# Designs tried in a protein design run: peptides against a protein of PDB entry 4Z63. Part 71

Target 1, 334 residues: chain A of PDB entry 4Z63
Amino acid sequence: LCLGMNDLTGNIPEDLFHLKRLNLLGIQENRLSGSLSREIRNLSSLVRLDVSWNLFSGEIPDVFDELPQLKFFLGQTNGFIGGIPKSLANSPSLNLLNLRNNSLSGRLMLNCTAMIALNSLDLGTNRFNGRLPENLPDCKRLKNVNLARNTFHGQVPESFKNFESLSYFSLSNSSLANISSALGILQHCKNLTTLVLTLNFHGEALPDDSSLHFEKLKVLVVANCRLTGSMPRWLSSSNELQLLDLSWNRLTGAIPSWIGDFKALFYLDLSNNSFTGEIPKSLTKLESLTSRNISVNEPSPDFPFFMKRNESARALQYNQIFGFPPTIELGHNN

## One batch from the design tools (peptide; aimed at target 1 G124)

Design b2_p27_1_s4 (made by RFdiffusion4, then SolubleMPNN; from b2_p27_1, 11 letters changed)
Fold by OpenDDE base, seed 4:
Structure b2_p27_1_s4 (fold): chain B 334 residues (1-334), chain A 27 residues (1-27)
Amino acid sequence: as target 1 above (334 residues)
Amino acid sequence: SNVLYGTSDYILDLTNSSWVTTSEPVP
């Protein structure tokens, strides 16, 4: 049953929960309000539940142990409060959990040992606090993780060295500290392709440790951290780099010539730093900017990217990283 | 010192949707 993208108000009719054979309930993008009914437990055949973009409030009901086939739960952009229900945090069937942009709070706790099918986790823009869950790497299939805009203060857990499944990771604006440790740990995530760490590590030094290596890194965003230092030499070994944003830092020195050696680099933002010297001529040789028809045979990420350049503006959605406009931004440097 | 919110931000949405979202909390 798909009733999304309407102007429906009120709550879900109770009779809907009598549909024992219902596999998909999509009521997203409405004005549904009140608590999400516990009677969802009656939808025993439910595979996909999408209640996103509504006005739901209260705690998410702890009924997911009665939904053994649920693979997808989308509840982003609601007013949910409390924590992740125990049954949801222990769901062995769940592949995707999206609860971004709610008011969920407390310590984030997931039983990753039980959540054997979890591939994607989006809990961005909530009120979670405390440390990042050390056991996230125990979610053996967890590939996509957005925990941005929470209050996960402290450091990236050491256990994340073992986060082999991690491919896409955003921790933007989560009060993280110790970028050196974070990068030192995350370099061990051999499948990591996208790393977003914007608005963390305030005033720290960007490490220039030549031992750091991100083999599969395609997207690196570490903007607005007031980072000191220079362009890190270790980054030059990330041959698959497509997008680099180090804007709004306090980086100094010259922009190195190797920045133009990235064959796939199409988006570069080094603006609002303190770089000096000449613009490398090698930037004019970037294939991604010179060739109209770049056949990128790379697998598309499972999720879109969003870019917001204004606090009041809506983020622009890009279904693929290559959807970003080719950009070189070097403005506002010395 | 505390990290100040800047002029830009990036978010990763883990679902394929046609809608446009924001990184800001929506009450």
Scores: peptide ipSAE 0.027, ipTM 0.567, DockQ to the pose 0.071
OpenDDE base, seeds 1, 2, 3, 5: peptide ipSAE 0.020, 0.022, 0.021, 0.018; ipTM 0.608, 0.594, 0.598, 0.583; seeds 2, 3, 5 fail the geometry check

Design b2_p27_2 (made by RFdiffusion4)
Pose (drawn by RFdiffusion4):
Structure b2_p27_2 (pose): chain A 334 residues (1-334), chain P 27 residues (1-27)
Amino acid sequence: as target 1 above (334 residues)
Amino acid sequence: MSTEEIEAMITESITSNESHWISSEEV
């Protein structure tokens, strides 16, 4: 049953909850509102539930043991409150959970021993608080994590050294501390390709510690953190690097020669720092900016990227990394 | 791109004196 992208109003007729054989309900992008009824436990054949872009509110009903076939739950852009219900946090069948841009709050609690099919999680733009849940690496299939724009505090848990499935990790604007510990931990996640740390670690020093090694790293964004220190040389060992954004920090010293050695780099933003010295000549032999013989695969995280020109400008959206224009942005330095 | 085009792109970036930053969520 596909009703998506219309102008429908009111709540879901209770009539709909008699459909015990329905395996797909798309009601996304309407004006629907009210609470999402507890009677939804009666729809035991559901595989894909798309409630996104409506005006729903109240708690997400804790009925999800009654929906053992649920694989995709899409609730993004609604007014849902409370945390993740225990039944949803215990669902062994969920592949994907998208609750981004909701009014959700409290500690974030998932039973990752129980969620053996979870491979993608998007909780962005919510009010989840407390520490990042230490048990997240226990979701052995979780590849894509977007926790951006939340109300967490403290450090990245030590157990994140074991997050073997992690590919795309977006932590922007989440009030994270100790970038030194965050980078030392996260370097042990061998599948990490794209990492977004923007608006965290405010005023901290950027670790220069050269034992740090991110081998498969493709996209590194750590911006507007007002970080101090120099261009970290440990980054030169990430040969796959495609997009690097260190902008709006307090970084100083010269821009080193090895920045021109990234063969897949097509986008770099070092703007709005305290960089001095001349421009390194090696930026003239960047391979992805010269010839057409460098070819690589674009990273594929499940989240869009946003770009702001200044503090008051409306943002630009890029659904894919290769939507960024090939750019050298060195402005507002010394 | 040629070397002269890259050098012009770097010069334009310095002359425009612009800046921006990237995030995963709209701020």

Design b2_p27_2_s1 (made by RFdiffusion4, then SolubleMPNN; from b2_p27_2, 10 letters changed)
Fold by OpenDDE base, seed 4:
Structure b2_p27_2_s1 (fold): chain B 334 residues (1-334), chain A 27 residues (1-27)
Amino acid sequence: as target 1 above (334 residues)
Amino acid sequence: MSEEEIKKMIEESLKKNTSSWVSSEEV
């Protein structure tokens, strides 16, 4: 049943929960309000539940143990409160959980040893607090993780050295500390292609340790951290780099010539730093900008990107990396 | 893009009064 993109109001009619053979319930992009009914438990054949972009409130019902076929739960952009219910945090069938832009709170706890099918987790823009869950690497299929805009004080857990499934990771604006430790840990994530760390590590030094290596790194965003240091030499070994944003830091020294050697680099923002010297001539010869053959069909993170303009109240949303225009921003390096 | 177009892009970036940053969530 697909009822998305309407002006439906009120609550879900109770009679809908009698549809025991229903595989897909999509009621996204409406004005549905109230609590999400516990009677969802009656939808025992449910594979996909999309309640996103509504006015739902209250706690998410703890009924996911009665939904053994549920693979997709989309609840982003609602007013959900409380924690992730225990049955959801233990779901062996769940592939994708999206609860971005809610009011979920408390400590984030997932039973990753039970969540054997989980491949995408989006909990961005919630009220989770405490530390990052150390057991996330136990989610052996977890590829996409957005935990941005929560309050995860402290450091990236050491256990994330073993996060082999991790490909796309966002931690923007999560009150993280110790960038040196974070990068030192995350370099062990051999499948990591996208790393977004904007608005963390306030005033720390960006490490220039040549032993750091991110083999498959395509997207690195570490903007608005007030980071000190220089362009890190270890980054020059990330030959697949497509997007680099280090803007709004306190980085110094020269922009190195090797920045123009990245064949796939199409978006570079180094603006609002304290870089000095000449602009590398190699930037005028970026292969990605000169050749039309950018492979537009590469896998992208499931989570959106936002480009915040200093003068704009709202950010621009980009759902794909290749949605960003070809960009070289070097301004405000005074 | 031509080398000249890329040069122009860089020059325009240096003249902008606005700056942006990327994040994964709206700030």
Scores: peptide ipSAE 0.451, ipTM 0.920, DockQ to the pose 0.784
OpenDDE base, seeds 1, 2, 3, 5: peptide ipSAE 0.467, 0.469, 0.442, 0.429; ipTM 0.928, 0.924, 0.917, 0.914; seeds 1, 2 fail the geometry check

Design b2_p27_2_s2 (made by RFdiffusion4, then SolubleMPNN; from b2_p27_2, 10 letters changed)
Fold by OpenDDE base, seed 4:
Structure b2_p27_2_s2 (fold): chain B 334 residues (1-334), chain A 27 residues (1-27)
Amino acid sequence: as target 1 above (334 residues)
Amino acid sequence: MSEEEIEKMIQESLDSNTSSWVSSVEL
């Protein structure tokens, strides 16, 4: 049953929960309000539940143990409060959980040993607090993780060295500390292609450790951290780099010529730093910008990106990396 | 893009009164 993109108001009719053979419930992009009914438990054949972009409030009901076929739960952009219910945090069937842009709070706890099918987790823009859950690497299929805009004070857990499934990681504006430790840990994530760390590590030094190596890194975003240091030499070994944003930091020194050697680099923002010297001529010869054959068909993160140009302007949303225009931003340097 | 178009893009970025930054959250 798909009822998305309407002006439906009120609560879900109770009679809908009698549809025991229902595999798909999509009621996204409405004005549905109130609590999400516990009677969802009656939808025992449910594979996909999409309640996103509504006005739902209250706690998410703890009924996911009665939904053994549920693979997809989309609840982004609602008013949900409380934590992730225990049955949801233990779901062996769940492949995707999206609860971005809610008011969920407390400690983030998932039973990753039970969540054997979890591939995508989006909990961005919530009120989770405490530390990043150390057991996330136990979610052996977890590829996409957005935890941005939560209050995860502290460091990236050491256990994330073992996060082999991790490909896309977003932690923007999560009150993280110790960028040197974070990068030192995350370099062990051999499948990591996208790393977004904007608005963390306030005033720290960007490490220039030649031992750091991100083998498959395509997207690195570490903007607006007030980071000190220079362009890190270790980044030159990330030959697959497509998007680099280090803007709004306090980085110094020269822009190195090796930045023009990235064959796939189509978006570069180094603006609002303290870089000095000449602009590398190699930037005018970026293969991705000069060649017609940019591979646009690469997998992207499930979470959106946002570009903010002005403090007063709404951020532009980009759902795919290749949605970004080819860009070289070097302005507002010294 | 031509080399000249890239040079122009760089120059426009230097002359810009606005600077952007990327995030994974709407701020």
Scores: peptide ipSAE 0.350, ipTM 0.883, DockQ to the pose 0.811
OpenDDE base, seeds 1, 2, 3, 5: peptide ipSAE 0.018, 0.016, 0.017, 0.335; ipTM 0.606, 0.553, 0.564, 0.872; seeds 1, 3 fail the geometry check

Design b2_p27_2_s3 (made by RFdiffusion4, then SolubleMPNN; from b2_p27_2, 13 letters changed)
Fold by OpenDDE base, seed 4:
Structure b2_p27_2_s3 (fold): chain B 334 residues (1-334), chain A 27 residues (1-27)
Amino acid sequence: as target 1 above (334 residues)
Amino acid sequence: MTEEEIKEMIKKSLEENTSSWVSSVEV
């Protein structure tokens, strides 16, 4: 049953929960309000539940143990409060959980040893607090993780050295500290292609440790951290780099010539730093910008990106990396 | 893009009064 993109109001009719053979319930992009009914438990054949972009409130019901076929739960952009229900945090069937832009709170706890099918987790823009859950690497299929805009004080857990499934990681604006430790840990994530760390590590030094290596790094965003230091030499070994944003920091020194050697680099923002010297001529010869053969068919994160142009403007949303226009921004380096 | 178009892009970026930044959240 797909009823998305309407002006439906009120609550879900109770009679809908009698549909025991229902595999898909999509009621996204409506004005549905109130609590999400516990009677969802009656939908025992449910594979996909999409309640996103509504006015739902209250706690998410703890009924997911009665939904053994549920693979997809989308609840982004609602007013849900409380934590992740225990049955949801233990779901062996769940592949994708999206609860971005809610009011969920407390400590984030997932039973990753039970969540054997979880491949995508979006909990961005919530009120989770405490530390990042150390057991996330136990989610052996977890590829996409957005935890941005929560309050995860402290450091990236050491256990994330073992996060082999991790490909796309967003932690923007999560009150993280110790960028040196974070990068030192995350370099061990051999499948990591996208790393977004904007609005963390306030005033720290960007490490220039030549021992750091990100083998498959395509997207690195560490903007608006007030980071000190220079362009890190270790980044030059990330030959697959496509998007680099280090804007709104306090980085100094020269822009190195090797920045133009990235064959796939199509978006570069180094603006609003304190870089000095000449602009590398190699930037005018970026292969990605001069050749039309950028493979647009590469996997992208499930979470959106946002570009903030000024303090007063609404951020532009980009759902795919290749949605970004080819860009070289070097302004405001005075 | 031509080399000249890239040079112009860089030039414009130096002349712009606004600087953008990327995030994974709407700030």
Scores: peptide ipSAE 0.324, ipTM 0.872, DockQ to the pose 0.807
OpenDDE base, seeds 1, 2, 3, 5: peptide ipSAE 0.017, 0.319, 0.274, 0.309; ipTM 0.564, 0.869, 0.831, 0.865; seed 1 fails the geometry check

Design b2_p27_2_s4 (made by RFdiffusion4, then SolubleMPNN; from b2_p27_2, 7 letters changed; failed a check: too like the target's own chain)
Amino acid sequence: MSEEEIEKMIKESLESNTSSWISSEEV

Design b2_p27_3 (made by RFdiffusion4)
Pose (drawn by RFdiffusion4):
Structure b2_p27_3 (pose): chain A 334 residues (1-334), chain P 27 residues (1-27)
Amino acid sequence: as target 1 above (334 residues)
Amino acid sequence: EIEEAIEEEQEEALEEMEEKAEEREEE
């Protein structure tokens, strides 16, 4: 049953909850509102539930043991409150959970021993607080995590050294501390390709510690953190690097020669720092910016990227990394 | 600052819903 992208109003007729054979319900992008009824436990054949882009509110009903076939739950852009219900946090069948841009709050609690099919999680633009849940690496299939724009505090848990499935990790604007510990931990996640740390670690020093090694790293964004220190040399060992954004920090010193050695680099933003010295000549032999013989695969995280020119400008949206224009942005330095 | 960023993004999402609804009514 597909009703998406219309102008429907009111709540879901209780009539709909008699459909015990329905495996797909798309009501996304309408004007629907009210609470999402607890009677939804009666729809035991559901596989894909798309409630996104409506005006729903109230708690997400805790009925999800009654929906053992649920694989996709899409609730993004609604007014849902409370946390993740215990039944949803215990669902062994969920592949994907998208609750982004909701009014959700409290501690974030998932039973990752129980969620053996979870491979993608998007909780962005919510009010989840407390520490990042230490058990997240226990979701052995979780590849894609977007926790951006939340109300967490403290450090990245030590157990994140074991997050073997982690590929795309977006932590922007989440009030994270100790970028030194965050980078020393996260370098042990061998599948990490794209990492977004923008608007965290405010005023901290960028670790220069050269034992740090991110081998498969493709996209590194740590911006507007007002970080101090120099261009970290440990980054030169990430040969796959495609997009690097260190902008809006307090970084100083010269821009080193090895920045021109990244063969797959097509975008770099070092703007709005305190960089001095001349421009390194090696930026003229960047391979992805010269010939057509460098070829690589674009990273594929499940989240869009946003770009802001200044603090008051409306943002630009890029659904894919290769949507960024090939760019050298060195402005507002010394 | 986080609260402001959340609230701003929620307002922008609601505005986008309104713009899309107006386009559908016009059609």

Design b2_p27_3_s1 (made by RFdiffusion4, then SolubleMPNN; from b2_p27_3, 12 letters changed)
Fold by OpenDDE base, seed 2:
Structure b2_p27_3_s1 (fold): chain B 334 residues (1-334), chain A 27 residues (1-27)
Amino acid sequence: as target 1 above (334 residues)
Amino acid sequence: SIEELIEEAHREALEEREERAAARRAA
């Protein structure tokens, strides 16, 4: 049953919860309000639940133990409060959880040993506090993690060295400290392709340790951290680099010539730093900027750029990294 | 910048959340 993209108001009719054979409930993009009914437990055949973009409030009901087939739960852009309910945090069937842009609070806790199917987690723009959950690497299929705009004071856990499934990781604006430790840990994530760390590590030094290596790194965004140091030499070994944003830092020294050796680099922002010297001539030879025929055969990691209802086709293109035009931004380095 | 786009997307999501929260208080 799909009732999304309407102007429906009020609560879900109770009789809807008698549909024991229902596999899909989509009621997204409405004005549905009140609490999400506990009677969703009656939908025992449910595979997909989409309640996103509504006016729901209260706590998410603890009924997910009665939903053994549930693979997809989308609840983004609501007013949910409290934590992740215990039955949801223990769901063995759940593949995707999206609760972005809610009012969820407390310590983030997931039973990753039980969540054997979880591959995507979006909890961005909530009120989670405390530390990052050390057991996230126990979610052995977890590839995509957005935890941006929460208050995860402290450092990236050492256990994240074992986060082999991790491909996309965003921690933007999450009150993180110790960039050297974070990079030293996350380099062990052999499948990491996208790393977003913007608005953290306030005034720290960007490490220039040649022992750091990110083999599969395609996207690195570490903007607006007021980071000191220079262009890090370890980054030159990330041969698959496609997008680099180090804007709004306090980086100094020259832009190195090796920045032009990245065959796939199509987006470079080094603006609003303190770089000096000449622009490397190698940048003018980047094949990705000059050749129309870069067959980007690899699926671009979807940036979780927020879809608006009325996004122009142009805004939708920015949800994919490859939707960005070839760009070099070097402004404001004086 | 991609930073600006991320920040804008987050700002818009917050604004919409606040608008939705205001609408719930007015109902």
Scores: peptide ipSAE 0.357, ipTM 0.878, DockQ to the pose 0.115
OpenDDE base, seeds 1, 3, 4, 5: peptide ipSAE 0.226, 0.123, 0.267, 0.031; ipTM 0.807, 0.793, 0.845, 0.595; seed 5 fails the geometry check

Design b2_p27_3_s2 (made by RFdiffusion4, then SolubleMPNN; from b2_p27_3, 14 letters changed)
Fold by OpenDDE base, seed 1:
Structure b2_p27_3_s2 (fold): chain B 334 residues (1-334), chain A 27 residues (1-27)
Amino acid sequence: as target 1 above (334 residues)
Amino acid sequence: SIEELIERAHEEARRALEERQEKRRAE
């Protein structure tokens, strides 16, 4: 049943929950309000539940143990409060959980040993607090993780050295500390292609440790951290780099010539730093800026990137990372 | 910052991707 993108209002009719053979319920992009009914438990054949972009409130019902086939739960952009229900946090069938842009709170706890199918987790823009869950690496299929805009604190857990499945990781604006430790840990994530760490590590030094290595890194965004130091030499070994944003830091020194050796680099933002010297001539030779036909594989198809050129402009939706226009931003360096 | 934009953008484009995936499954 797909009823998305309408102007439906009020609560979901209770009779809808009598549809025991329903595999897909899509009611996204409406004005549905009230609590998400516990009677969802009656939809025992449900594979996909999309209630996103509504006015739902209250706690998410703890009924996911009665939904053994549920693979996709989309609840982004609602007013949900409380925590992740225990049954949801233990779901062995769930592949994708999206609860971004809610009011969920408390400690983030997932039983990753039970969540054997979880591959995508988006809990961005919530009120989760405490530390990052140390057991996330136990989610052996978890590739895409967005935990941005939560009230986490402390450091990236040491256990994340074992996060082999991790491909996309966003921790933007989560009050994290110790960038040296974070990078030292995350370099062990051998499948990591996208790393977003903006609005963390305030005033720390960006490590220039040559022992750091991110082999498959395509996207690195570490903006607005007030980071000190220079362009990190370890980044030069990330030969697949496509997007680099280190803007709004306090980085100093010259922009190194090796920045032009990134054959796939199509987006570079080093603006609002304290870089000095000349613009490397190698930047003018970037194949990605000169060649029209660079097939850029999207690092994370599940997490599109958006760019806003002006504060007053609408964000341009780029469905794919490669949808960004080739850009070099070097403004506001002195 | 580009990240606030990226995050807002992740929101909108995931929505669009999900809509496209739903359209492709309904065809």
Scores: peptide ipSAE 0.030, ipTM 0.616, DockQ to the pose 0.079; fails the geometry check
OpenDDE base, seeds 2, 3, 4, 5: peptide ipSAE 0.025, 0.025, 0.027, 0.026; ipTM 0.567, 0.562, 0.569, 0.563; seeds 2, 3, 4, 5 fail the geometry check

Design b2_p27_3_s4 (made by RFdiffusion4, then SolubleMPNN; from b2_p27_3, 10 letters changed)
Fold by OpenDDE base, seed 1:
Formats: structure tokens, sequence, C-alpha cells
Structure b2_p27_3_s4 (fold): chain B 334 residues (1-334), chain A 27 residues (1-27)
């Protein structure tokens, strides 16, 4: 049953929960309000539940133990409060959990040992506090993790060295500390392709440790951290780099010539730093900027990137990284 | 600004992933 993208108001009719054979319930993008009914438990055949973009409030009901086939739960952009229900945090069937942009609070706890099918987790823009869950690497299929805009304190857990499944990781604006430790840990994530750490590590030094290596890194965004130091030498070994944003830091020194050696680099933002010297001539030789024939056949990261050209402009959705216009931003360096 | 854009991008990526998974299950 798909009723999304309407102007439906009020509560979900209770009779809807009598549909025991229902595999898909999509009621997203409405004005549904009140608590999400516990009677969802009656939808025992449910594979997909999308209640996103509504006005739901209260706690998410703890009924997911009665939904053994649930693979997809989309609840983003609601008013949910409380924590992740125990039954949801222990769901063996769940592949995707999206609860972004709610008012969820407390410590983030997931039973990753039980959540054997979890591939994608989006809990961005909530009120989770405490430390990052040390057991996230136990979610053996977890590839995509967004925990941005929460109030996590402290450092990236050492256990994340074992986060082999991790491909996309966003921790933007989560009050993280110790960038050196974070990078030192995350370099062990061999499948890590996208790393977003914007608005963390306030005033720390960007490590220039030649021992750091991110083999599969395609996207690195560490903007607006007021980081000190220079362009990190270790980054030169990330030959697959496509997007680099180190804007709004306090980085100094010259822009190194090796930045032009990235064959796949199409977006570079080093703006609002304190770089000096000449613009490397090698930047003019970036194949990605000169050759229109970027073969679309490179596995585009499964993540769309958004570029906002102007503060007033609508964010242009680019489904593929390659949809970004080739960009070099070097403004506001003195 | 970029943070918000990345969050939105992540949301869309999740959606695309779901759609791909759904297609594979229907196939």
Amino acid sequence: as target 1 above (334 residues)
Amino acid sequence: EIEKLIEEAHEEALKELEERQKRREEE
C-alpha cells in the first residue's frame, strides 16, 4: 500500500493494521500526526515501512520483534523521541534503518551481533549523546553509516579498526575530538570510500603522518574544523580520490604539486584557508577536468552528492559524483 | 552547508540502495 506524497492528515486508521499480508506500507510525505501505532505489530508480513516526512511524535513502538520480515524502516523527518526500541536494535531482518532528522535521544545502542543484515544506518540529525557505539563494527554488513549532527563526545573508538564493511561514514558536526586518532583508526577500514568529518576537531592539527594510508578513499570532506597544519602528505597515496574538501580550515603552506596527480579528482575545495605560494601547474593537467570522457563505467559511489552553488540557490541533486561540475575552489587564501 | 548537502546526499543514496534492493528482490 503506497499512499505517499499526499496531504493525508490525522492518524493512520486502525483498520489499516488488519492487512496481515501487507508487504509494503508507504505513507511518507504526508501530514500524519500522533504516535506511531503499536498496531504495526499486526503487519507480520511487512518488508518495507516508510513513514518518513510526517508529523509523527512520541516514541517509536517496541514491536519490531513481531515484524520478522522487515528489511526497510524509513522514519526520517518526524518528531520521534526516545531511543531506538530494543526490538528494532535487535532486528535480524533489517537491512536499512533511516531515522534521520528526529528527536531521538540517549545513548545510541544497537545489538550489532543480532543485526546481521543491517547494511545502511542513517541516524543523522538527532539528539544522541555519549560515545560512539564501540560495537558498530560487529554489524558485519554495515556499509553506510550517517551519524552526523549528534552530540557524540570523545574519540572514534579503537574498535573501528575492525570495521571492514564500512564504505561510507559521516560524522559531521558530532563534537568529535582527536583527528589524529580518528584518521589513525579509520585508515584500517579497507573498504572506506567516503569519509565526512566536517565540523569536528576544532582547532586541532591535521596530521601529516606518512604512515597514514587510505587505499580506497574517493571522497574526503573535512571542512570547517579550523584545522592547522599543511596539506597532508599521506593523502597523495589515495590514488582514487575524486572529491576533496578541506575548506574553512587554517591550513598553511603551499598547495603541493601532487594534488594534480589525482586522475579522478574532479572536485577540489581548499578555500578559506591560509595557503601560500603558487597554484600548482599540475592542477591544469587534471584529466578529470580536461577530458569530457570520464567513462561513466567507474562504479559511482552509491551516494548522491549535493552541491549548492550559491547560498540562495536550491541544492542541485547530483545522483552521481560525476554529476558535479569540475570545480576548483581556492578562494580566500592569503 | 556542505554538511547538510552530504546528509541529503546520504538520504538519497539510501533511497537508491533500497530501490536497487527492491528491484533485485522482484527479479
Scores: peptide ipSAE 0.021, ipTM 0.543, DockQ to the pose 0.050
OpenDDE base, seeds 2, 3, 4, 5: peptide ipSAE 0.018, 0.020, 0.017, 0.020; ipTM 0.530, 0.560, 0.526, 0.551; seeds 2, 4, 5 fail the geometry check

Design b2_p27_4 (made by RFdiffusion4)
Pose (drawn by RFdiffusion4):
Structure b2_p27_4 (pose): chain A 334 residues (1-334), chain P 27 residues (1-27)
Amino acid sequence: as target 1 above (334 residues)
Amino acid sequence: SAREEVQAAVDALNADLPASGPGIYTE
């Protein structure tokens, strides 16, 4: 049953909850509102539930043990409150959970021993607080995590050294501390390809510790953290690097020669720092900016990227990394 | 449209959250 992208109003007629055989309900992108009824436990054949882009509110009903076939739950852009219900946090069948841009709050609690099919999680633009849940690496299939724009505090848990499935990790604007610990821990996640740390670690020093090694790293964004220190050399060992954004920090010293050695780099933003010295001549032999013989695969995280020119400008949206224009941005330095 | 109206309402609910700053970021 596909009703998506219309102008429908009111709540879901209780009539709908008699459909025991329905395996797909798309009501997304309408004006629907009210609470999402607890009678939804009666729809036991659901596989894909798309409630996104409506005006729903109230708690997400805790009925999800009654929906054992649920694989995709899409609730993004609604007014849902409370945390993740225990039944949803215990669902062994969920592949994907998208609750981004909701009014959700409290501690974030998932039973990752129980959620054996979870491979993608998007909780962005919410009010989840407390520490990042230490048990997240226990979701052995979780590849994509977007926790951006939340109300967490403290450090990245030590157990994140074991997050073997982690590929795309977006932590922007989440009030994270100790970038030193964050980078030392996260380097042990061998599948990490894209990492977004923008608007965290405010005023901290960027670790220069050269034992740090991110081998498969493709996209590194740590911006507007007002970080101090120099261009970190440990980064030169990430040969796959495609997009690097260190902008809007307090970084100083010269821009080193090795920045021109990244063969897949097509975008770099070092703007709005305290960088001095001349421009390194090696930026003239960047391979992805010269010939057509460098070829690589674009990273594929499940989240869009946003770009702001200044503090008050409306943002630009890029659903894919290769939507960024090949760019050298060195402005507002010394 | 229904999507624009819904976005505006959700933005109002979440207006007290930290704002996005310059540079590249995700939400």

